# Peptides against a protein of PDB entry 4Y8H, part 103

Target 1, 222 residues: chain A of PDB entry 4Y8H
Amino acid sequence: TTIVGVKFNNGVVIAADTRSTQGPIVADKNCAKLHRISPKIWCAGAGTAADTEAVTQLIGSNIELHSLYTSREPRVVSALQMLKQHLFKYQGHIGAYLIVAGVDPTGSHLFSIHAHGSTDVGYYLSLGSGSLAAMAVLESHWKQDLTKEEAIKLASDAIQAGIWNDLGSGSNVDVCVMEIGKDAEYLRNYLTPNVREEKQKSYKFPRGTTAVLKESIVNICD

## One batch from the design tools (peptide; made by RFdiffusion4, then SolubleMPNN)

Design b2_p27_1_s2
Fold by OpenDDE base, seed 4:
Structure b2_p27_1_s2 (fold): chain B 222 residues (1-222), chain A 27 residues (1-27)
Amino acid sequence: as target 1 above (222 residues)
Amino acid sequence: PVVETERDRERRREEERREEERRRLEE
């Protein structure tokens, strides 16, 4: 897996690859690693797929209930705290490595959470088996005051670095953009670099394209 | 509202069903 988050001038972008693996086997080519916690708070997951999904769904449900009860938009820090407390309680037995990002009334936020419940803050983050390949791109090209378009490009380039260099990463790039004052934009399969072009050569040669070198007719009924 | 196409919604539902079947996978 390769997951990234990038802050830009008015929001945050997260991106992920779409490969799921079972040991050496590619189990899914189009897995969704971007999870919605709330309308404006999204998470990218690495590690055990079931654990990342289960924890994000649990926190998403609790955040929704909390939002309904308080009549307030959920905060990214609230989601982070709930995730942190949950993962810490299980002391790394939940194999979830998360990039949590979103927008709320306090602004745009980007955090990471490790399976043992440690948290980091940054302007750009990368996790998963492809994280080193992604981080090489991020460190090389990140700058202050990124535009939305520059941040989407940077995030997608970082994921592609994971796809090309990490065996655990592959297939497509998913992107979620969370901009202040706008709805979240979930861009499923934003890039599809590994679409085998339909074999442009129709290997349907007309009958007779291969020279018949020898023909023998054997009557079986005599 | 999340800006999601109807095609993306159908894909998501199909993927969610495939993910439920594949719970033992590493990402």
Scores: peptide ipSAE 0.049, ipTM 0.472, DockQ to the pose 0.030; fails the geometry check
Fold by OpenDDE base, seed 3:
Structure b2_p27_1_s2 (fold): chain B 222 residues (1-222), chain A 27 residues (1-27)
Amino acid sequence: as target 1 above (222 residues)
Amino acid sequence: PVVETERDRERRREEERREEERRRLEE
């Protein structure tokens, strides 16, 4: 997995690759690693897929209930605190590594959380097996006062570095943009760099080759 | 005591198996 977050002048962007693995096997080529906690608070998950999904759904439900009870927009720091307390309670037995980002009445925020409940703050962050490849791009090209478009490009370039250099990362780039005063923009499959061009060339194999008559792709993930 | 039907037991076992299978996927 490669996940990133980048702050820009008026918000925050997160991005992820779309490869799921089971040991050395690619389980899913187009999994979703960007999860909605609230309309304006999103996270990217790395580690155990079930743990990242379950934790983000639990905190999302609790944040929604809290928002309804308080009649207030949820804060990114509230989601961070709830995630941190939950992960710390399980002392790393929940294999969730998260980049949490969003906008709230206090501004734009970007945090990371490790499985033991440690948290970091930054203008740019990366996690997952592709994090070093992503961080090399981020450190080389990050600047203050990024535009929305520059931040989307930087985040997507950092994910592509993970896709090309990390075996655990691959396929597509998903992006979520959270700009102050706007709705969140979820860009599923923003980049699809590994689309096999339809083989326009029918390779007529010589007489004696067995033609593949049917290819069935079975999704192992129901 | 709500007596769990055999159908409810099978559904729970299938949910537990799906949850355990999901827990083995890495991202």
Scores: peptide ipSAE 0.044, ipTM 0.412, DockQ to the pose 0.035; fails the geometry check
Fold by OpenDDE base, seed 2:
Structure b2_p27_1_s2 (fold): chain B 222 residues (1-222), chain A 27 residues (1-27)
Amino acid sequence: as target 1 above (222 residues)
Amino acid sequence: PVVETERDRERRREEERREEERRRLEE
């Protein structure tokens, strides 16, 4: 998995690859790793798919109840705290590594959470097996005052670095944009770089024939 | 006591298998 988060001038972007694996096997090419906690608070998950989904749904339900009870828009820090406490309670037995991002009445926020409940804050973050490849792109191209479009591009470029360099990452790029004063924009399959081009060549050769694709004569004797 | 029918046991076992299968998926 490769997941990233990038802050921009008016919000935050998260992105993920879409590969799921079962050991050496690609189980799903189009897994959804972006989860909605609330309308304006989303997370990207790495680790065990079931654990990331289950924990985000649980916290999403608790945040909804809390929002209804308080008559307040949910805060990203509240989601972070609930996730942190839950993961800490299970002491890493829940294999969830999360980038949590969103917008709330206090502004835009970006956090990461590890399976043991440790948390980080940053303007850009990456997690998963492809995180180093993604971070190399982020560190090289991140700047202050990114536009929405620049942040989407940076996040998607970072995910693609994971797709190309990490065996655990692959297929498509999903993006979620959370801009202040707007609805969250979930862009499922924002990039589909691995769409098999229609085989332009008919490889229908008769049984027992091998196509000679290239012949080169190399003189081996000086 | 709602006596779990054999069908309910099979459904639960299938759900448990699907949950175990989902737990084996890494992202």
Scores: peptide ipSAE 0.087, ipTM 0.475, DockQ to the pose 0.031; fails the geometry check
Fold by OpenDDE base, seed 1:
Structure b2_p27_1_s2 (fold): chain B 222 residues (1-222), chain A 27 residues (1-27)
Amino acid sequence: as target 1 above (222 residues)
Amino acid sequence: PVVETERDRERRREEERREEERRRLEE
């Protein structure tokens, strides 16, 4: 997995690859690793797929109930604290590594959470097996005051670095953009770099025609 | 005592199987 988050001037972008694995086997080529906690708070998950999904759904449900009770828009720091407390309670037995991002009445936020409940804050973050490849791109190209478009490009380029360099990462790039004062924009399959171009060779040969793909004449001298 | 119907047992087994299958997926 490769997941990233990038802050920009008016919001935050998260992105993920779409490969799921089962040991050495590619289980799914188009897995969704971006999860909605609330309308304007999203996370990207790495680690055990079941654990990432279960924890994000649980916190999402609790945040919704809390928002309804308080009549307030949910805050990213509230989601972070709930995730942190939950993961810490299970002492790393939940294999969830999360990038949590969003917009709320206090602004735009980007955090990471590790399975033991440790948390980091940054302007750009990466997690998963492809995180080093992604971080190399982020560190090389991140600047202050990124535009939305620059941040989407940077996040997508960082995910592609994971896709190309990490065996655990692959297929497509998913993006979620959370801009202040706007609805969240979930861009499923924003990039599909590994779509095999339709084999331009229509093998519409008449029935009975075997296409000769390669002919090699080996002179057996001797 | 809510008597779990055979359909409820099958659903639970299918959910448990889906959870086990999901636990084997790494991201």
Scores: peptide ipSAE 0.083, ipTM 0.495, DockQ to the pose 0.032; fails the geometry check

Design b2_p27_1_s4
Fold by OpenDDE base, seed 3:
Structure b2_p27_1_s4 (fold): chain B 222 residues (1-222), chain A 27 residues (1-27)
Amino acid sequence: as target 1 above (222 residues)
Amino acid sequence: PIVETEEDRRRRAREEEERERRRKLLE
């Protein structure tokens, strides 16, 4: 997996690859690794696919309830705290590694969370097996005061570095853009650089392609 | 204290390794 987050001047972008694996096997070529916690708070997940989905749904439901009880828009730090406390309670047994990003009344935020419940803050972050490939791109091209378009490009270039150089990463680039004062823009399959060409040959042969050279009927019962 | 036998430890290690192999990883 390659997941990234990049802050820009008026918001935050997250991006992910779309490969899912089971050891050496590609289990899904086009899985979704971007999850909605709330309308304006999204996360990217690495680690165990079921755990990333389940934990983000659980915290998403609790954030919705919290928002209703408080009559306030949900905050990224509230989602971060709930995720952290939940993951820490399970001592890393919930295999969720998350980049959490969003916009709220306090501004734009970008965090990472590890399965043991540690959290980091940054202007750019990467996680997953492709994180080093992504970080090489981020460290080379990140600058302060990125535009939305520059941040989307940087995030997508960083995911592509994982797609090309990490065995755990592949297929497509998904993007989610969270800009202050706008709805979240979920760009499923923003890039599809691995479209397979038409196969030159079909292995579907007509019936009778294998000739019957000899037939014998043997009575096996006396 | 339930003393885990060496066979129980080897069984647990195999079950853990098989569980890890079955995990759909978003690596």
Scores: peptide ipSAE 0.089, ipTM 0.483, DockQ to the pose 0.046; fails the geometry check
Fold by OpenDDE base, seed 5:
Structure b2_p27_1_s4 (fold): chain B 222 residues (1-222), chain A 27 residues (1-27)
Amino acid sequence: as target 1 above (222 residues)
Amino acid sequence: PIVETEEDRRRRAREEEERERRRKLLE
């Protein structure tokens, strides 16, 4: 997996690859690694696919209830704290590694969470087996005051570095853009750089291509 | 409280790693 987050001047972008693996096997070529916690708070997940989905849904449900109870828009730091406390309680046994990002009444936010419940903050972040490939691109091209378009490009280039250089990463680039004062833009398959060309040859021969050299009828009834 | 030995912790970690390898991983 390669997942990234990048802050820009008016919001935050997250991006992910779309490969799921089972050891040496590609289990899914086009899995979704971007999850909605709330309308304006999204996360990208690495680690165990079931755990990333389940923990995100659990916290998403609790954030919705909390928002209704408090009559307040959900905050990214509230989601971060709930995720952190849940993951820490299970001492890393929930295999969820998350980049959590969003916009709320306090601004734009970008965080990472490890399975043991540690958290980081940054203007750009990467996680997963492709994180070093992604970080090489981020460190080379990140600048302050990125535009939305520059941040989407930088995030997509960082995911592509994982797709091309990490065995655990592949297929497509998914993007989610969270801009202040707008709805979240979920761009499923924003890039599809691994579309397979049509096979030039078929091994499906017409009937009669192989001549029958001998026929024998055997009675199988006693 | 049964205090898990370091050997028990290493065994659980291997069993968990093997169990995770059987799950769909988002590496």
Scores: peptide ipSAE 0.115, ipTM 0.508, DockQ to the pose 0.046; fails the geometry check
Fold by OpenDDE base, seed 1:
Structure b2_p27_1_s4 (fold): chain B 222 residues (1-222), chain A 27 residues (1-27)
Amino acid sequence: as target 1 above (222 residues)
Amino acid sequence: PIVETEEDRRRRAREEEERERRRKLLE
């Protein structure tokens, strides 16, 4: 997996690849690794697919309830705290590695969470097996005061570095853009760089293409 | 004190590794 987050001048972008693996096997070519916690708070998940989805759904439900009780828009730090406390309680047995990002009344936020409940803050982050490939791109091209378009490009280029160089990463780039004062833009399959060309010919040969040179019927019953 | 034996740790680690191999990993 390659997942990234990049802050820009008026928001945050997260991106992910779409490969799921089971050891050396590609289990899914086009899985969704971006999950909605709330309308304006999204996360990217690495680690165990079921755990990333389940934990984000659980926290998403609790954030919705919390928002209703407080009569406030959900905050990224509230989601971060709930995720952190949940993951820490399970001592890393929930195999969820998350980049959590969003916009709220306090601004734009970008965090990472590890399965043991540690959390980091940054202007750009990468996680997963492709994180080093992604980070090489991020460290090379990140600057302060990125535009939305520059941040989407940087995030997409970082995911592509994972797609091309990491065995655990592949297929497509998914993007979610969270800009202050706007709705979240979920760009499923924003890039599809691995589309296989159509097969030029059918390998179904007509019957009789291979001549039968010899036939022998052997009775196996005595 | 349920002192997990070194054998129990090795068994759990193998069971966990086998369980992880069966899970869809988003590596």
Scores: peptide ipSAE 0.105, ipTM 0.499, DockQ to the pose 0.048; fails the geometry check
Fold by OpenDDE base, seed 2:
Parts: C-alpha cells; sequence; structure tokens
Structure b2_p27_1_s4 (fold): chain B 222 residues (1-222), chain A 27 residues (1-27)
C-alpha cells in the first residue's frame, strides 16, 4: 500500500493506490483505501483491510452521534482522538495504519495514526509499504503554500512512485480533496496508468485439440 | 476521474463489505 496526505493553502488532499495483496497474490486490483469518517473527514488505510474498514466505520458512527449530541460539525481532532484511544486499547492487535484528514470549523487538518495508537502531524505524510517511495517524491517536491492543483499532482505523483517501485502497491490512484467551505471531492480512479490492452489471442481452443491417448469405460452400476 | 456518485457510493459499500470478508492486506 501507498497512502499519502498533503496540505494545501485552502485544505487537504489524501491519496491512495488501489492494490490489495495476500502474500504474493494480488487479491484485488482496484480496492478503495479511502474511507469516509464524516462528509468532510476522510482517511486512508494501510495494514489489515478488515481492521482499517471496521475501525473507521466504528469511529464514523461515533463521530456522527457526537456531532448530533453537541450540535456541532465533526472535528478531525475528535476523530483522531477516538481512533488513537481505540487502537491503543488493543495494543497494536488492530492492524490499522491511517492517514486522517479533513476540514472543520477550526480549519484543515492532516494526521497519521499507527496501530499502537501513536499519532503524528505534518503538512505531508506517507504510510504503507510504498511510504518510502512516496516520501522520496514528497521530500523532493513539497513546498509551502501549495495550490489545490499542485497538491493533487504532488499526492498523485507520490502514489505513482509507490505503484512503480513497491510490490504491495499498484493499479490506480484514488484521491479525496477536502477544501475549506466546499464539499469533499472524492475522485475514484483519478489516474488509471495500468489499463491493459485487449488480448490479441485466446487460450480457448477448439474441442479435440488435445489428443485422447486412452479411453476406459467403467460400469459403476451393479 | 470519476467523482463519487450515489451509485459509486453503493458500489463502494458493497466492495467494503466484500473486503471485510476477505483477509486482505493493505501493505
Amino acid sequence: as target 1 above (222 residues)
Amino acid sequence: PIVETEEDRRRRAREEEERERRRKLLE
């Protein structure tokens, strides 16, 4: 997996690759690794797919209830705190590594969470097996005061570095843009750089292509 | 790019449920 987050002048972008693996097997070529916690708070997940989904749904439900109870828009720091406390309670046994990002009445936010419940803050972050490939791009091209378009490009270039160089990463780039004062823009398959051409040949041969070398009929009726 | 439609949300929810059933790693 390669997941990234990048802050820009008026918001935050997160991006992910779309490969899921089971050891050496590509289990899914086009899985979604971006999860909605609330309308304006999204996360990207690495680690165990079931754990990333389950923990983000649980916190998403609790954030909705908290928002209704307080009559306030959900805050990214509230989601962060709920996630980290839950993960810490399970001492890293919930295999969720998350980049959590969003916009709220206090501004734009970008955080990471590890399975043991530690949290980091930054203007750009990467996680997953492709994180080093992504970080090489981020460290080389990140600047202050990024535009929305520059941040989307930087995030997508960082994910592509994972797609090309990490065995755990591949296929497509998904993006979610969270801009202050706007709805979240979820861009499924923002880039599809691995579209296969049409197969020139088929492995469907005519019946009788394989020679019958021997036949035996066994009567199984008494 | 495909902006998430309501149909895309429903497809995503089904894909999420299938992911919960599959012991997949997001390495």
Scores: peptide ipSAE 0.080, ipTM 0.456, DockQ to the pose 0.029; fails the geometry check

Design b2_p27_2_s1 (from b2_p27_2, 14 letters changed)
Fold by OpenDDE base, seed 3:
Structure b2_p27_2_s1 (fold): chain B 222 residues (1-222), chain A 27 residues (1-27)
Amino acid sequence: as target 1 above (222 residues)
Amino acid sequence: MKVIEKTLAKPPPPKKIPDSVGDFAAP
């Protein structure tokens, strides 16, 4: 997996690759690694796919209940705290490594969470097996005061570094953009750089392509 | 609150990569 987050002047972008693996086997070529916690709070997941999906759904449900109870829009730091406390309670046995991002009434936020419940803050972050390939691109090309378009390009270039150089990463780039004062934009398959070319030959053979070398009629007596 | 799911116009659908039904994939 390669997952990234990048802050820009008026919001935050997260991106992910679309390969899932079972050891050396590609299990899914086009899985979704971007999860919605709330309408304007999204996360990217690395580690165990079932744990990343289940923990984000659990916290998403609890954030909705908390928002209804308080009559307030949910905050990214509330989702971060709930995820951190849940993961820490299970001492790293829940294999979820998350980049959590969003917009709320306090502004735009970008955080990471490790399976043992530690959390980091940054203007750009990467996680997963492709994180070093992604970080090499981020460290080389990140600048202050990025535009929305520059941040989407930087995040997609960092995911592509994972796609090309990490065995655990591949296929497509998914993007989610969260801009202050706008609805979240989920861009499923924003880039599809690994479309298989059309096969030069058809593998449909006419009947009789295999010669019958010998025929034997056997009477099966009851 | 609307989530705008923009299904970007797929290039002519790549011949359906069969959805491998692998429930236990690690990302």
Scores: peptide ipSAE 0.042, ipTM 0.342, DockQ to the pose 0.050; fails the geometry check
Fold by OpenDDE base, seed 4:
Order: structure tokens, then sequence, then C-alpha cells
Structure b2_p27_2_s1 (fold): chain B 222 residues (1-222), chain A 27 residues (1-27)
């Protein structure tokens, strides 16, 4: 997995690759790694896919209840605290490594969370097996006062570095943009650099290519 | 010896990688 977050002048962007792996196997070519906690608070997940999805759904539900109870838009720091406390309670056994980002009445925020419940803050962050490939791009091209378009490009270039250089990353780039005073823009498959061409060879053989050595008909009902 | 060069037809536009089952397509 490669996940990134980048702050820009009026908001935050998160991005992810779309490869799911089970050891040496590509389990899914186009999985969604961007999860909605609330309308304007999104999370990118690395680690155990089931844990990242389940923990973000649980906290998303509790954040909605909290928002209704307080009659206030949910805050990114509230989601961060709830995620942190939950993950710490399970002492790293919930394999969720998260980039949490969003906009709220206090501004734009970008955080990371590790499975043991530690939290970091930054203007740019990367997690997952492709994090070093992504960070090489971020460190080379990040500047202060990024525009929305520059931040989307930087995030997508960082994910592509993971796609091309990390075995655990691949297929497509998903992006979510959270800008102050706007709705969140979820850009599913924003880039699709790995579209498979048609196979030059057909492996459809005519009937009779494999000799039938024995045939038996078994009645299943007495 | 006739060498038959078959120019392969341009492959049709590549199909998108299918989304995961349960992909929250944004409506």
Amino acid sequence: as target 1 above (222 residues)
Amino acid sequence: MKVIEKTLAKPPPPKKIPDSVGDFAAP
C-alpha cells in the first residue's frame, strides 16, 4: 500500500493506490483505500484492510452520533482522538495505519495514526510499504503554499512512485480533496496508469483438444 | 518461402480495471 496526505493553501488532499495483497498474491486490483469518516473527514488506510475499514466505520458512526448530540460539524481532532484511544486500547492488534484528513470549522487538518495509537502531524505524510518511494517524491517537490492543483499533482506523483517501485502497491490512484467551504471531492480512479491491453493470444481451445479418458454419470437422487 | 506479416489490428480501447465488489461508487 501507498497512502499520502498533502496540505494546500485552502484544504487537504489524500491519495491511495488500489492494490490489495495477500502475501505474494494480488487479491484485488482496484480496492478502495479511502474511507469516509464524515462528509468532510476522510481517512486513507494501510495495514490489514479489514481493520482499516472496520475501525473507520466504527469511528464514523460514533462521530455522526457526536455531531448530532452537539449540533456541530464533526472535527478532525475528535476523529483522531477516538481512533487513537480505540487503537491504543487494542495495543497494536488492530492492524490499522491511517492518514486522517479533513476540513472543519477550525480549518484544514492532516494527521497520521499508527496501530499502537501514536499520532503525527505534518504538511505532507506517507504510510504503507510504498511510503519511502512516496516520501522521496514529497521531499523533492513539496513547497509551502501549494495550490489545490499542485497538491493533487504532488499526491498523485507520490502514489505513482509507490505503484512503480513498491510490490505492495499498484493499479490506480484514488484521490480525495477536502477544501474549506466546499464539499469533499472523492475522485475514484483519478489515474488509471495500469489498464491491461487485450491479450494477443487466446487460450480458448476447441472442444476435443483435451481427450476425455473416462466419463461417468452419477444419479444424485435415489 | 513466403513470410506472411500479419499486422495485428489495433487493440480495442483498454477496459478499465473492474472495481472491487462493494466499491462505494460515489453516487
Scores: peptide ipSAE 0.013, ipTM 0.221, DockQ to the pose 0.024
Fold by OpenDDE base, seed 5:
Structure b2_p27_2_s1 (fold): chain B 222 residues (1-222), chain A 27 residues (1-27)
Amino acid sequence: as target 1 above (222 residues)
Amino acid sequence: MKVIEKTLAKPPPPKKIPDSVGDFAAP
């Protein structure tokens, strides 16, 4: 997996690759790694796919209840605290590594969470097996006061570095943009650089292509 | 609650990669 987050002048962008793996096997070519916690708070997940989905759904439900109870828009720091406390309780046995980002009445926020419940803050972040490939791009091209378009480009270039250089990353780039005063913009398959062309030849052999070298009739029942 | 999912209409690629059909193990 390669996941990234980048802050820009008026918001935050997160992005992810779309490969899921099971050991050496590519299990899914186009999995969704961007999850909605609330309308304007999204996360990207790395680690165990089931744990990232389940924990983000659980906290998403609790954030909705908390928002209703407090009569307030949900805050990114509330989601961060709930995720951190939940993950810490399970001592890293829940294999969720998250980049949590969003906009709320206090502004735009970008955080990371590790499975043991540690949390970081930054203007740019990367996690997953492709995180070093992504970070090389981020450190080379990140600047203060990025525009929305520059931040989307930087995030997508960082995910592509994971797609091309990390075995655990591949297929497509998904993007979610959270800008202050706007609805969240979820760009599923924003880039599709690995589309397979049509096969020039059929590999279906006609029946009888394999010669029968030996036939034996065996009685299996008396 | 409007999440604007804009699939930006790229010209249809000659073969679509299928969407996720379920949760698999660690990415």
Scores: peptide ipSAE 0.030, ipTM 0.348, DockQ to the pose 0.051
Fold by OpenDDE base, seed 1:
Structure b2_p27_2_s1 (fold): chain B 222 residues (1-222), chain A 27 residues (1-27)
Amino acid sequence: as target 1 above (222 residues)
Amino acid sequence: MKVIEKTLAKPPPPKKIPDSVGDFAAP
């Protein structure tokens, strides 16, 4: 897995690859690793796919209830706090490694969470097996005051570095853009750099297409 | 009882897929 987050001048972008693996096996070529916690708060997940999905759904439901109870739009820091407390309670046995990003009435936010409940903050972040490949691109090309378009490009280039260099990453780039004052833009399969060419020939052959080079008849019983 | 032993022509090697192209179809 390669997941990234990048802040820009008016918001935050997260991106992910779409390969799921079971050891050396590609289990899914086009899985979704971007999860919605709330309309304007999204999460990218690495680690155990079931745990990343389940924990983000649980916190998403609790954030909705909290938003209704408080009559306030959900905050990224509230989602961060709920996620870290839940993960810490399970002492890292819930295998969720998350990049949490969003926009709220306090601005744009980007955080990471590890399975033991530690949290980081940054202008750019990467997690997963492809995180070093992604970070090499981020460290080389990140600058202050990125535009939306520059941040989408940087995030997608960082995911592509994971796709090309990490065995645990592959297929496509998914992107979610969260800009202040706008709806979140979920760009499923924003890039599809691994689309296989169309099969040039049919592999259905008539019976007898394989040439017989030699035939021998052997008597086994008198 | 008779057994017919047949030596068949070897199938051509599969077309090499470029290392950069996954077996993925765009949705």
Scores: peptide ipSAE 0.070, ipTM 0.374, DockQ to the pose 0.165

